# Designs tried in a protein design run: peptides against a protein of PDB entry 1EMU. Part 82

Target 1, 132 residues: chain A of PDB entry 1EMU
Amino acid sequence: PPYLKWAESLHSLLDDQDGISLFRTFLKQEGCADLLDFWFACTGFRKLEPCDSNEEKRLKLARAIYRKYILDNNGIVSRQTKPATKSFIKGCIMKQLIDPAMFDQAQTEIQATMEENTYPSFLKSDIYLEYT

## One batch from the design tools (peptide; made by RFdiffusion4, then SolubleMPNN)

Design b2_p22_1_s4 (from b2_p22_1, 10 letters changed)
Fold by OpenDDE base, seed 3:
Structure b2_p22_1_s4 (fold): chain B 132 residues (1-132), chain A 22 residues (1-22)
Amino acid sequence: as target 1 above (132 residues)
Amino acid sequence: SPTQPIIEEIMKKLLEEEEKEE
């Protein structure tokens, strides 16, 4: 069943609607849902193809991601991203150089945080265990 | 895809929040 694959990799968990739902619920209870939301925001942003019609939308979205997750010093995403990474993103925003990959490093760092902490905890959680 | 619903939800909310701040 899919829940067994979820235990094999975070990727499998995040490629399943039920898995995403359960994991997000767990993260909300732990006060760190922003990790997952940011991760998906980065994925969604990267999927937006640069073109004239998307320029405004992409800039707005990049700014939104930056303001919500990177600029907030009290946020878990900000705390779990390296200063150089945040500085790079800030630079992109300020210069309006909005490359589809501009959040890749931050996403990688947040993914590592989930891999090392919240994902293992989820697999030991009542939410996951009761689902199995 | 399995991830599209959550991505769209998150991105929509982000854009809405950005519009409110501008």
Scores: peptide ipSAE 0.734, ipTM 0.949, DockQ to the pose 0.860
Fold by OpenDDE base, seed 4:
Structure b2_p22_1_s4 (fold): chain B 132 residues (1-132), chain A 22 residues (1-22)
Amino acid sequence: as target 1 above (132 residues)
Amino acid sequence: SPTQPIIEEIMKKLLEEEEKEE
């Protein structure tokens, strides 16, 4: 069953609607849902193909991601990303150089955070165990 | 795609919040 695959890798968990729902619920209870939301925001942003028609939308979205997750020093995403990574993103925003991959390093760092802490904890949680 | 619904939800909220702050 799918829940067994979820225990094999975070990628499998995040590629399943039910898995995502349960994991997000768990993260909300732990006060760290922003980790997952940021991760998906980065994925969604990267999927947007640069073109003249969506330039404004891409800039707005990049700015939104930056303001919500990177600029807030009290946020968990900000605390779990390296200063150099945050500085790079800030530079991109200020220069309006909005490359689809501009959040890749930050996404990698947040993914590592989830792999190390929240994902293992989820597999031990009542939410996951009751589902199995 | 199983991830598309959550991505759309998150991106929509982000854009709405950005517009509200502007």
Scores: peptide ipSAE 0.736, ipTM 0.950, DockQ to the pose 0.864
Fold by OpenDDE base, seed 5:
Structure b2_p22_1_s4 (fold): chain B 132 residues (1-132), chain A 22 residues (1-22)
Amino acid sequence: as target 1 above (132 residues)
Amino acid sequence: SPTQPIIEEIMKKLLEEEEKEE
């Protein structure tokens, strides 16, 4: 069953609607849902291919991601991303150089945080165990 | 795609929040 695959890899968990829902619920209870939301925001952003018609939309979205997750020094995403990574993103925003990959490093760092902390905790949580 | 619904939700909210700040 899918829940067994969820325990094998975070990728499997995040590639399942039920898995995502349960994990997000768990993260909300832990006060760190922004980790997952940021991760998906980065994925969604990267999928937007640059073109003349969506340039403004991409810039707005990039600014939104930056303001919500990176600029908030008290936020968990900001605390779990390296200063150099945050500075790079800020630079991209200021220069309006909005490359599809501009959040890749930050996404990688947040993914590592989830892999090392929240994902293992989820597998030990009542939410997951009662689901199985 | 199993991830499409959550991505759309998150991106929509982000854009809505950005519009409020502009």
Scores: peptide ipSAE 0.735, ipTM 0.950, DockQ to the pose 0.855
Fold by OpenDDE base, seed 2:
Structure b2_p22_1_s4 (fold): chain B 132 residues (1-132), chain A 22 residues (1-22)
Amino acid sequence: as target 1 above (132 residues)
Amino acid sequence: SPTQPIIEEIMKKLLEEEEKEE
């Protein structure tokens, strides 16, 4: 069943609607849902191919991601990303050089945070165990 | 895609918040 695949890898969990829903609920209870939201925001942003018609939209979205998750010093995403990574993103925003991959390093760092902490905790949570 | 609904939700909220700040 799918729930067994969720225990094999985080990517399997995040490639299932039910898995995403349960994990997000768990993260909200732990006060760290921004980790997952940022991760998906980065994925969605990277999928937007640059073109003349969506340049303004991509800039706005990049700025929104930066302001909500990177600039907020009290946020968990900011606390779990390296200063050099945050500085690079800031530079891209200031220079208006909005490459589809500009959040890749930050996404990798947040993914590592989830792999090391929240994902293992989720597999031991009542939410997951009651689902199985 | 199983991830498309949540991506759309998150990106929509981000854009809405950005518009409110401007």
Scores: peptide ipSAE 0.735, ipTM 0.950, DockQ to the pose 0.862

Design b2_p22_2_s1 (from b2_p22_2, 12 letters changed)
Fold by OpenDDE base, seed 3:
Structure b2_p22_2_s1 (fold): chain B 132 residues (1-132), chain A 22 residues (1-22)
Amino acid sequence: as target 1 above (132 residues)
Amino acid sequence: DEEDEELIEEAIRLGEQVQLEK
C-alpha cells in the first residue's frame, strides 16, 4: 500500500495526495508547516515559465515568497536556510533578476531539514501509525 | 499583504499539482 512507500522516501510521501495531507497535518501540530508550504511554493514558482505576460506576476510572487519565508528571521524557513542562500535570493529580488531557479538552493536546504528531522518524526507519529 | 498571501497559496497549489503528476 502507498503508506509503505511513504516510509521508503520523502519523495513518495510528497507525490501522494493523502501523504501530503497527513504530513501537513503533522507539521501544523509541530508548528512547522511553513517548511512544506515553502517547498511547494518553490516548485510552483519554478513551474512558471518567464514571458512578457507574467513578468510582473512572477516578480510579485518572488517578493512575496522572500518576504514571508526568507526575510522573517523568526520564521522556521529563515532559520533553516544558510545566510549565503538568503543573501543570494535578496540579491535577485533587489536586482529584479527573477530566474525560475532562484529558490532552488533554499528549497534543497529546506528539503534536507525535513529529511533529517520532521519526516522521520512523522513516521513515528500517531497520525501516521494510526493510518497504517 | 493579502495579495502576497493569495500569490503564495496559488504557488503552493501549483507546486502540489506538479508533484502529484510525477
Scores: peptide ipSAE 0.828, ipTM 0.970, DockQ to the pose 0.944
Fold by OpenDDE base, seed 5:
Structure b2_p22_2_s1 (fold): chain B 132 residues (1-132), chain A 22 residues (1-22)
Amino acid sequence: as target 1 above (132 residues)
Amino acid sequence: DEEDEELIEEAIRLGEQVQLEK
């Protein structure tokens, strides 16, 4: 069953609707749902191919992600991303160079944070264990 | 602001759909 695959990789958990739902519930209880939200926001942002009709919207979205997750020094995403990564993102925003991959490094770093901390804890949580 | 939150929520939903379609 899918829940067994969830224990094998974070990727398997995040490509399953029930897995996402349970993991988000767990993260909310832990006060760190922003990790998952940022991760998905980056994926969604990358999906938006640049064109004349969506350039302004993409810039607004990039700015929104930056302001909510990167600029907030008290936020868990900001604390778990490297200064050089945050500086790069800031540079992209300031220069209005909005490449679809501009958040990739930050997403990778947040993924590593989840892999090392919240994902293992989720697999030991009552939420996951009661689902099995 | 509210517009920022709406944009982020939309991006999150889109990101989830990308993963679910894999």
Scores: peptide ipSAE 0.829, ipTM 0.970, DockQ to the pose 0.942
Fold by OpenDDE base, seed 4:
Structure b2_p22_2_s1 (fold): chain B 132 residues (1-132), chain A 22 residues (1-22)
Amino acid sequence: as target 1 above (132 residues)
Amino acid sequence: DEEDEELIEEAIRLGEQVQLEK
């Protein structure tokens, strides 16, 4: 069953609607749902290929992601991303160079955080264990 | 602001859809 695959791979967990739902519930209880939201926001952002018709919207979205997750020094995403990564993103925003991959490094770092901390904890949580 | 939150929520939904379609 899918829940067994969730225990083997974070990727499997995030590829499953029920997995996402349960993991988000867990993260909310832990006060760190922003990790997952940021991760998905980056994926969504990258999906938006640049063109004349969506340039302004992409810039607005990039700025929104930056302000909410990167600029907020007290936020968990900001605390779990490296200064050089945050500086790079800031530079992209200031220069209005909005490449689809501009958040890739930050997403990788947040993914590593989840892999090392919240994902293992989720597998030991009542939420997951009661689901099995 | 409200527009920022809406944009982020839209991006999150899009990101989830991308993963679910893999």
Scores: peptide ipSAE 0.829, ipTM 0.970, DockQ to the pose 0.944
Fold by OpenDDE base, seed 2:
Structure b2_p22_2_s1 (fold): chain B 132 residues (1-132), chain A 22 residues (1-22)
Amino acid sequence: as target 1 above (132 residues)
Amino acid sequence: DEEDEELIEEAIRLGEQVQLEK
């Protein structure tokens, strides 16, 4: 069953609608839902290929992600991203050079945070165990 | 900012769809 694949890798968990739902519920209880939301926001942002018709929208979205997750020093995402990564993102925003890959490093760092902490805890949680 | 939240929510939904298609 799918829930066994979820225990094999975080990627498998995030490839499943039910897995995403349960993991998000768990993260909300832990006060860490921003980790997952940021991760998906980065994926969505990268999907938006630059063109004349979406240039302004992509810039606004990049700024929104930056302001909510990177700039907020009290946020979990900001605390779990490296200063050099945050500086690079800031530079892209200031220069208005909005490459689809500009959040890739930050997404990787947040993914590592989930892999090391919240994902293992999820597999030991009542939410996951009661589902199995 | 309300516009920021709407943009982010849209991006999250898009990201989830991308991941679910893999």
Scores: peptide ipSAE 0.829, ipTM 0.970, DockQ to the pose 0.946

Design b2_p22_2_s2 (from b2_p22_2, 12 letters changed)
Fold by OpenDDE base, seed 3:
Structure b2_p22_2_s2 (fold): chain B 132 residues (1-132), chain A 22 residues (1-22)
Amino acid sequence: as target 1 above (132 residues)
Amino acid sequence: DKEDEELIEEAIKLGEEELLSR
């Protein structure tokens, strides 16, 4: 069943609607749902192919992601991303150089945080265990 | 602000769809 695949791979968990729902519920209880939201926001941002018609929208979205997750030093995403990574993102925003991959390193670092901490904890949680 | 939140929510949905569509 799918829940067994969730225990083998974080991506297996995240490409399943039920998996996403349960994991998000768990993360909310832990006060770190922003990790998952940021991760998906980065994926969504990268999906937006640059063109003349969406240039302004992509810039606005990049700024929004930056302000909510990177600039906020009290946020968990900011605390779990390296200073050099945050500085690079800031530079892209300031220069208005909005490459689809500009959040890739930050997304990688947040993924590592989930892989090392919240994902293993989820697999030990009552939410997951009661589902099995 | 409100517009920022809407943009982020849209991006999150797009990100989820990217994985779910595989």
Scores: peptide ipSAE 0.808, ipTM 0.965, DockQ to the pose 0.918
Fold by OpenDDE base, seed 4:
Structure b2_p22_2_s2 (fold): chain B 132 residues (1-132), chain A 22 residues (1-22)
Amino acid sequence: as target 1 above (132 residues)
Amino acid sequence: DKEDEELIEEAIKLGEEELLSR
């Protein structure tokens, strides 16, 4: 069953609708749902191909992600991203150089945080164990 | 603001769909 695959990799968990739902519920209880939301937001942002028709929207979205997750020094995403990574993102925003990959390093760092902390904890949680 | 939240929610949805479509 799919829940067995969830224990094998984070990606298996995140490419399953039920997996996402349960993991999000767990993260909300732990006060760290922003990790997952940021991760998906970065994926969504990267899918938006640069073109004349969506340039303004891409800039607005980049600014929104920056303001919510990177600029907030008290936020969990900000705390789990390296200063150089945050500085790079800030530079992109200030220069209005909005490359689809501008959040890649931050996403990688947040993914590592989930891999090392929240994902293993999820597999030990009542939410996951009761589902199995 | 409201627009920022809507943009982020849309991006999250798009990101989830990227994985779920595989």
Scores: peptide ipSAE 0.808, ipTM 0.965, DockQ to the pose 0.911
Fold by OpenDDE base, seed 5:
Structure b2_p22_2_s2 (fold): chain B 132 residues (1-132), chain A 22 residues (1-22)
Amino acid sequence: as target 1 above (132 residues)
Amino acid sequence: DKEDEELIEEAIKLGEEELLSR
């Protein structure tokens, strides 16, 4: 069953609707749902290919992600991203150079945080174990 | 603000759909 695959990789958990739902519930209880939301926001942002009709929207979205997750020094995403990564993102925003991959490094760092902490904890949680 | 939150929520949904569509 899918829940066995969830224990093998984080990606297996995140490409499953039930997996996402349970993991988000767990993260909310732990006060760190922003990790997952940021991760998916980055994926969604990257999916938006640049064109004349969506340039303004892409810039607004990039600014929104930056302000919510990167600038907030009290936020878990900001605390788990490297200064050089945050500086790079700031540079992209200031220069209005909004490449689809501009959040890739930050997403990678947040993924590593989940892999090393919240994902293993989820697999030991009552939420996951009661589902199995 | 409200617009920022709506944009982020939309991006989150797009990101989830990207993985779920595979």
Scores: peptide ipSAE 0.809, ipTM 0.965, DockQ to the pose 0.916
Fold by OpenDDE base, seed 2:
Structure b2_p22_2_s2 (fold): chain B 132 residues (1-132), chain A 22 residues (1-22)
Amino acid sequence: as target 1 above (132 residues)
Amino acid sequence: DKEDEELIEEAIKLGEEELLSR
């Protein structure tokens, strides 16, 4: 069953609708749902390939992600990303150089945070165990 | 900011769909 795949890798959990739902519920209870939201936001952003028709929208989205997750020093995403990574993103925003990959390093760091902390905890949680 | 939240929510949904479609 799919829930066994979820225990094999974080990616398997995140490519399943039920897995996403349960993991998000768990993260909300732990006060760290922003980790998952940021991760998916980065994936969505990367899929918006640059073109004349979406240039302004991509810039606005990049700014929005930056302001919500990177700029907020009290946020969990900001606390779990390296200063150099945040500085690079800031530079992209200031220069208006909005490459599809500009959040890749930050996404990698947040993924590592989840894999090292919240994902293992989720697999031990009542939410997951009661589902199995 | 309301516009920021809408943009982020759209991106999150797009990101989820990207994985779910694989």
Scores: peptide ipSAE 0.809, ipTM 0.965, DockQ to the pose 0.924

Design b2_p22_2_s3 (from b2_p22_2, 12 letters changed)
Fold by OpenDDE base, seed 3:
Structure b2_p22_2_s3 (fold): chain B 132 residues (1-132), chain A 22 residues (1-22)
Amino acid sequence: as target 1 above (132 residues)
Amino acid sequence: MEEDEKLLKEAIELGIQEQLSK
């Protein structure tokens, strides 16, 4: 069953609608849902291929991601991303150089945070165990 | 910020659909 795959990798968990839902519920209880929201926001951003028709939208979205998750020093995403990574993103925003991959490093770092902390905790949580 | 929230919501939904499409 899918829940067994969820225990094998975070990627498998995030490839499943029920897995995403349960994991996000768990993260909300832990006060760190922003980790997952940021991760998906980065994926969505990267999916938007540059073109004349979406240039302004991509810039606005990049700014929104930056303001919500990177700029807030008290936010969990900001606390779990390296200063050099945040500085790079800030630079892209200021220079309006909006490459589809501009959040890749930050997404990787947040993924590592989930892999090391919240994902293992989720697998030990009542939410997951009662689902199995 | 209202525009930000809309954009973020759309991006998150797009990201989820991207993962689910794999």
Scores: peptide ipSAE 0.819, ipTM 0.964, DockQ to the pose 0.913
Fold by OpenDDE base, seed 4:
Structure b2_p22_2_s3 (fold): chain B 132 residues (1-132), chain A 22 residues (1-22)
Amino acid sequence: as target 1 above (132 residues)
Amino acid sequence: MEEDEKLLKEAIELGIQEQLSK
């Protein structure tokens, strides 16, 4: 069953609708749902290929991601991303140089945070264990 | 800020669909 694959790979958990729902519920209870939301926001942002018709929208979205998750020094995403990574993102925003990959490093760092902390905890949680 | 929340919601949904499409 899919829940067994979830225990073998975070990727398997995140490419399953039920897995995403349960994991997000767990993260909300732990006060760290922003980790997953940011991760998916970065994926969505990267999916938007640059073109004349979506240039303004991509800039606005990049600014929104920056303001919500990077600029807030009290937020969990900001606390779990390296200063150099945050500075790079800020630079892209200020220069209006909005490359599809501008959040890749931050996404990688947040993914590592989930791999090391929240994902293992999820597999030990009542939410996951009761599902199995 | 209201527009920010809308944009973020759309981006998150797009990201989820990207993962689910694999």
Scores: peptide ipSAE 0.818, ipTM 0.964, DockQ to the pose 0.928
Fold by OpenDDE base, seed 2:
Structure b2_p22_2_s3 (fold): chain B 132 residues (1-132), chain A 22 residues (1-22)
Amino acid sequence: as target 1 above (132 residues)
Amino acid sequence: MEEDEKLLKEAIELGIQEQLSK
């Protein structure tokens, strides 16, 4: 069943609708749902192809991601991303150089955070175990 | 910001759909 695949890799958990829902519920209880929301926001951002019709929208979205998750030094995403990574993102926004891959490094760092901490904890949580 | 929340919600949903499509 799918829940067994979730225990094999974080990727398997995140490509399943039920897995995403349960994991997010767990993260909310732990006060760190922003990790997952940021991760998906980065994926969504990267999916938007640069073109004349969405240039302004892409810039606004990049700024929104930056303001919500990167700028606030007290936020969990900010605390789990390297200063150089945050500085690079800021630079892209200030220069209005909005490459689809501009959040890739930050997403990688947040993914590593989840894999090292919250994902293993989720697999030991009552939420997951009661589902199985 | 209200506009930020709308944009983020859309981006998150798009990201989820991207993962689910794989």
Scores: peptide ipSAE 0.819, ipTM 0.964, DockQ to the pose 0.932
Fold by OpenDDE base, seed 5:
Structure b2_p22_2_s3 (fold): chain B 132 residues (1-132), chain A 22 residues (1-22)
Amino acid sequence: as target 1 above (132 residues)
Amino acid sequence: MEEDEKLLKEAIELGIQEQLSK
């Protein structure tokens, strides 16, 4: 069953609707749902290919991601991203150089955080265990 | 802020669909 695959990799968990739902619920209880939301936001952002019609929207979205997750020093995403990564993102925003990959490094760092901390904890959680 | 939240929500949803499509 899918829940067994979830225990094999975070990727498998995030490729499953039920897995995403349960994991997000767990993260909310832990006060760190922003990790997953940011991760998905980055994925969504990357899917928005640059074009004349998307330029304004992409810039606004990049700014939104930056303001909510990177600029907030008290936020878990900000705390789990390296200063150089945040500085790079800020630079992109300031220069209005909105490359689809501009959040890739930050997303990678947040993914690593989930891999090392919240994902293992999820597999030990009542939410997951009761689902099995 | 409201505009930001709207954009973020859409981006998150798009990201989820991207993962689910794999």
Scores: peptide ipSAE 0.820, ipTM 0.964, DockQ to the pose 0.929

Design b2_p22_2_s4 (from b2_p22_2, 10 letters changed)
Fold by OpenDDE base, seed 1:
Structure b2_p22_2_s4 (fold): chain B 132 residues (1-132), chain A 22 residues (1-22)
Amino acid sequence: as target 1 above (132 residues)
Amino acid sequence: DEEDEKLIKEAIEEGIKAQLER
């Protein structure tokens, strides 16, 4: 069953709608749902191919992600991203150089945080165990 | 703000969709 695959990798968990839902519920209880939301936001952003028709929207979205997750020094995403990574993102925003990959490093760092902390804890959680 | 939240929500939804379709 899918829940067994979830225990094999975070990727498998995030490839499943039920897995995402349960994991997000767990993260909310832990006060760190922003980790997953940011991760998916980055994925969504990267999928937006640059073109004249979406340039303004891409810039606005990049700024939104930056303001919500990177600029907020009290936020868990900000705390779990390296200063150099945040500085790079800020630079992109200030220069209005909005490359689809501009959040890749931050996404990687947040993914590592989930891999090392919240994902293992999720597999030990009542939410997951009761689902199995 | 509200506009930011809307944009982020849409991005999250698209991100999830992308993962589910991999």
Scores: peptide ipSAE 0.837, ipTM 0.973, DockQ to the pose 0.934
Fold by OpenDDE base, seed 4:
Structure b2_p22_2_s4 (fold): chain B 132 residues (1-132), chain A 22 residues (1-22)
Amino acid sequence: as target 1 above (132 residues)
Amino acid sequence: DEEDEKLIKEAIEEGIKAQLER
């Protein structure tokens, strides 16, 4: 069953609608749902094709992600991203150079945080164990 | 603000969709 695959890799968990739902519920209880939301937001952002018709929307979205997750020094995403990474993102925003990959490093760092902390904890949680 | 939240929500939804289609 799919829940067994969830224990093998984070990607398997995030490739499943039920997995995402349960994991997000767990993260909300732990006060760190922003980790997953940011991760998916970065994926969604990267999927937006850079073109004339999307330029303004991409800039607005980049600014929104920056303001919500990076600029907030008290936020968990900000706390789990490296200063150089945050500085790079800030630079992109200030220069209005909005490359589809501008959040890639931050996404990688947040993914590592989940891999090392919240994902293992999820597999030990009542939410996951009761599902199995 | 409201517009920021809307944009982020849409991005999350698109991100989830992309992941599920892998």
Scores: peptide ipSAE 0.836, ipTM 0.973, DockQ to the pose 0.931
Fold by OpenDDE base, seed 3:
Structure b2_p22_2_s4 (fold): chain B 132 residues (1-132), chain A 22 residues (1-22)
Amino acid sequence: as target 1 above (132 residues)
Amino acid sequence: DEEDEKLIKEAIEEGIKAQLER
Protein backbone atom coordinates (compact mmCIF):
# COMPACT_ATOMS: atom_id res chain seq x y z
CA PRO B 1 0.00 0.00 0.00
CA PRO B 2 1.03 3.63 -0.50
CA TYR B 3 1.87 4.19 3.16
CA LEU B 4 4.70 1.67 2.85
CA LYS B 5 6.17 3.65 -0.02
CA TRP B 6 5.97 6.77 2.15
CA ALA B 7 8.34 5.12 4.60
CA GLU B 8 10.84 4.39 1.83
CA SER B 9 11.02 7.87 0.31
CA LEU B 10 10.03 11.41 1.19
CA HIS B 11 9.37 11.92 -2.50
CA SER B 12 6.84 9.10 -2.44
CA LEU B 13 5.13 10.81 0.46
CA LEU B 14 5.04 14.16 -1.33
CA ASP B 15 3.54 12.82 -4.57
CA ASP B 16 0.53 11.35 -2.76
CA GLN B 17 -2.42 13.51 -1.76
CA ASP B 18 -3.11 11.52 1.40
CA GLY B 19 0.56 11.53 2.27
CA ILE B 20 0.78 15.29 1.85
CA SER B 21 -2.29 15.81 4.00
CA LEU B 22 -1.09 13.62 6.85
CA PHE B 23 2.42 15.00 6.75
CA ARG B 24 1.18 18.58 6.77
CA THR B 25 -1.09 17.83 9.72
CA PHE B 26 1.90 16.45 11.56
CA LEU B 27 4.04 19.45 10.68
CA LYS B 28 1.34 21.82 11.89
CA GLN B 29 1.33 20.06 15.25
CA GLU B 30 5.10 20.52 15.35
CA GLY B 31 4.83 24.19 14.41
CA CYS B 32 6.75 23.77 11.17
CA ALA B 33 4.20 23.51 8.38
CA ASP B 34 6.02 26.38 6.66
CA LEU B 35 8.71 23.91 5.61
CA LEU B 36 6.30 22.00 3.41
CA ASP B 37 4.39 25.06 2.26
CA PHE B 38 7.61 26.72 1.16
CA TRP B 39 8.72 23.58 -0.63
CA PHE B 40 5.52 23.43 -2.66
CA ALA B 41 5.50 27.18 -3.22
CA CYS B 42 8.95 26.87 -4.79
CA THR B 43 7.73 24.08 -7.04
CA GLY B 44 4.73 26.12 -8.08
CA PHE B 45 6.88 29.15 -8.75
CA ARG B 46 9.31 27.17 -10.90
CA LYS B 47 6.43 25.90 -13.03
CA LEU B 48 5.45 29.42 -14.04
CA GLU B 49 6.96 29.88 -17.49
CA PRO B 50 8.47 33.32 -17.95
CA CYS B 51 6.67 35.46 -20.51
CA ASP B 52 5.65 39.05 -20.99
CA SER B 53 2.13 38.42 -19.74
CA ASN B 54 3.15 36.99 -16.36
CA GLU B 55 6.34 38.92 -15.66
CA GLU B 56 4.74 41.17 -13.07
CA LYS B 57 2.92 38.28 -11.42
CA ARG B 58 6.11 36.24 -11.19
CA LEU B 59 7.92 39.16 -9.60
CA LYS B 60 5.12 39.68 -7.10
CA LEU B 61 5.10 36.00 -6.21
CA ALA B 62 8.87 35.92 -5.80
CA ARG B 63 8.68 38.94 -3.52
CA ALA B 64 5.87 37.35 -1.54
CA ILE B 65 7.81 34.12 -1.02
CA TYR B 66 10.89 36.11 -0.09
CA ARG B 67 9.05 38.28 2.44
CA LYS B 68 7.14 35.45 4.07
CA TYR B 69 9.77 32.74 4.30
CA ILE B 70 13.25 34.17 3.70
CA LEU B 71 13.22 37.66 5.16
CA ASP B 72 11.47 36.63 8.39
CA ASN B 73 14.39 35.72 10.63
CA ASN B 74 12.01 34.24 13.19
CA GLY B 75 10.61 31.77 10.68
CA ILE B 76 11.71 28.17 10.49
CA VAL B 77 12.45 28.39 6.76
CA SER B 78 14.79 31.32 7.29
CA ARG B 79 16.51 29.50 10.15
CA GLN B 80 17.01 26.40 8.01
CA THR B 81 18.43 28.12 4.94
CA LYS B 82 22.05 29.18 4.62
CA PRO B 83 22.99 32.86 4.68
CA ALA B 84 24.52 32.67 1.21
CA THR B 85 21.32 31.19 -0.16
CA LYS B 86 19.20 33.90 1.39
CA SER B 87 21.58 36.57 0.12
CA PHE B 88 21.35 35.19 -3.40
CA ILE B 89 17.55 35.29 -3.30
CA LYS B 90 17.63 38.83 -1.94
CA GLY B 91 19.92 39.80 -4.79
CA CYS B 92 17.54 38.38 -7.36
CA ILE B 93 14.66 40.31 -5.82
CA MET B 94 16.58 43.58 -5.64
CA LYS B 95 17.83 43.25 -9.22
CA GLN B 96 14.45 41.98 -10.42
CA LEU B 97 16.18 39.01 -12.02
CA ILE B 98 13.47 36.43 -11.49
CA ASP B 99 14.77 33.16 -12.88
CA PRO B 100 12.46 30.14 -12.45
CA ALA B 101 15.26 28.38 -10.57
CA MET B 102 16.01 31.21 -8.14
CA PHE B 103 14.56 29.28 -5.15
CA ASP B 104 16.03 25.89 -6.10
CA GLN B 105 18.90 25.97 -3.61
CA ALA B 106 16.63 27.09 -0.80
CA GLN B 107 14.14 24.37 -1.68
CA THR B 108 16.95 21.81 -1.61
CA GLU B 109 18.07 22.98 1.81
CA ILE B 110 14.54 22.84 3.20
CA GLN B 111 14.09 19.40 1.69
CA ALA B 112 17.25 18.29 3.46
CA THR B 113 15.88 19.68 6.71
CA MET B 114 12.70 17.65 6.29
CA GLU B 115 14.66 14.53 5.30
CA GLU B 116 16.87 14.75 8.36
CA ASN B 117 14.35 15.81 10.99
CA THR B 118 10.61 16.07 10.42
CA TYR B 119 10.22 13.23 7.94
CA PRO B 120 11.80 10.61 10.23
CA SER B 121 9.77 11.98 13.13
CA PHE B 122 6.60 11.70 11.05
CA LEU B 123 7.24 8.01 10.47
CA LYS B 124 7.37 7.56 14.25
CA SER B 125 4.30 9.70 14.88
CA ASP B 126 0.91 8.54 16.07
CA ILE B 127 -0.60 10.08 12.94
CA TYR B 128 1.37 7.81 10.65
CA LEU B 129 1.35 4.71 12.85
CA GLU B 130 -2.39 4.86 13.40
CA TYR B 131 -2.86 5.20 9.65
CA THR B 132 -0.95 1.97 9.01
CA ASP A 1 -0.39 41.18 2.91
CA GLU A 2 -3.57 39.69 1.52
CA GLU A 3 -2.33 39.70 -2.07
CA ASP A 4 0.91 38.01 -1.05
CA GLU A 5 -0.99 35.29 0.78
CA LYS A 6 -3.18 34.71 -2.24
CA LEU A 7 -0.20 34.39 -4.55
CA ILE A 8 1.57 32.00 -2.21
CA LYS A 9 -1.55 29.89 -1.77
CA GLU A 10 -1.92 29.60 -5.52
CA ALA A 11 1.73 28.67 -5.87
CA ILE A 12 1.38 25.96 -3.24
CA GLU A 13 -1.66 24.55 -4.99
CA GLU A 14 0.16 24.52 -8.31
CA GLY A 15 3.17 22.91 -6.67
CA ILE A 16 1.06 20.14 -5.20
CA LYS A 17 -0.64 19.62 -8.53
CA ALA A 18 2.73 19.35 -10.24
CA GLN A 19 3.92 16.72 -7.77
CA LEU A 20 0.75 14.68 -8.03
CA GLU A 21 1.03 14.64 -11.82
CA ARG A 22 4.62 13.42 -11.89
Scores: peptide ipSAE 0.836, ipTM 0.973, DockQ to the pose 0.932
Fold by OpenDDE base, seed 5:
Structure b2_p22_2_s4 (fold): chain B 132 residues (1-132), chain A 22 residues (1-22)
Amino acid sequence: as target 1 above (132 residues)
Amino acid sequence: DEEDEKLIKEAIEEGIKAQLER
């Protein structure tokens, strides 16, 4: 069953609707749902192909992600991203150079944080164990 | 603000959709 695959990799967990739902519930209880939300926001942002009709919207979204997750020094995403990564993102925003991949490094760093901390904890949680 | 939250919410939903379609 899928829940066995969830224990093999974080990607397997995030490729499954039930897995995402349970993991997010767990993260909310731990006060760190922003990790997963940021991760998916980055994916959604990257999927927006640049064109004349969505240029303004892409810039607004990039600014929104930056302000909510990167600029907030009290936020878990900001604490788990490297200064150079945050500086790069700031530079993109200031220069209005909004490449679809501009959040890729930050997403990778947040993914590593989940891999090393919240994902293993999830597999030991009552939420996951009761599901199995 | 409200517009930022809306944009982020939509991006999250699109991100989830993209991941599930892999």
Scores: peptide ipSAE 0.836, ipTM 0.973, DockQ to the pose 0.928

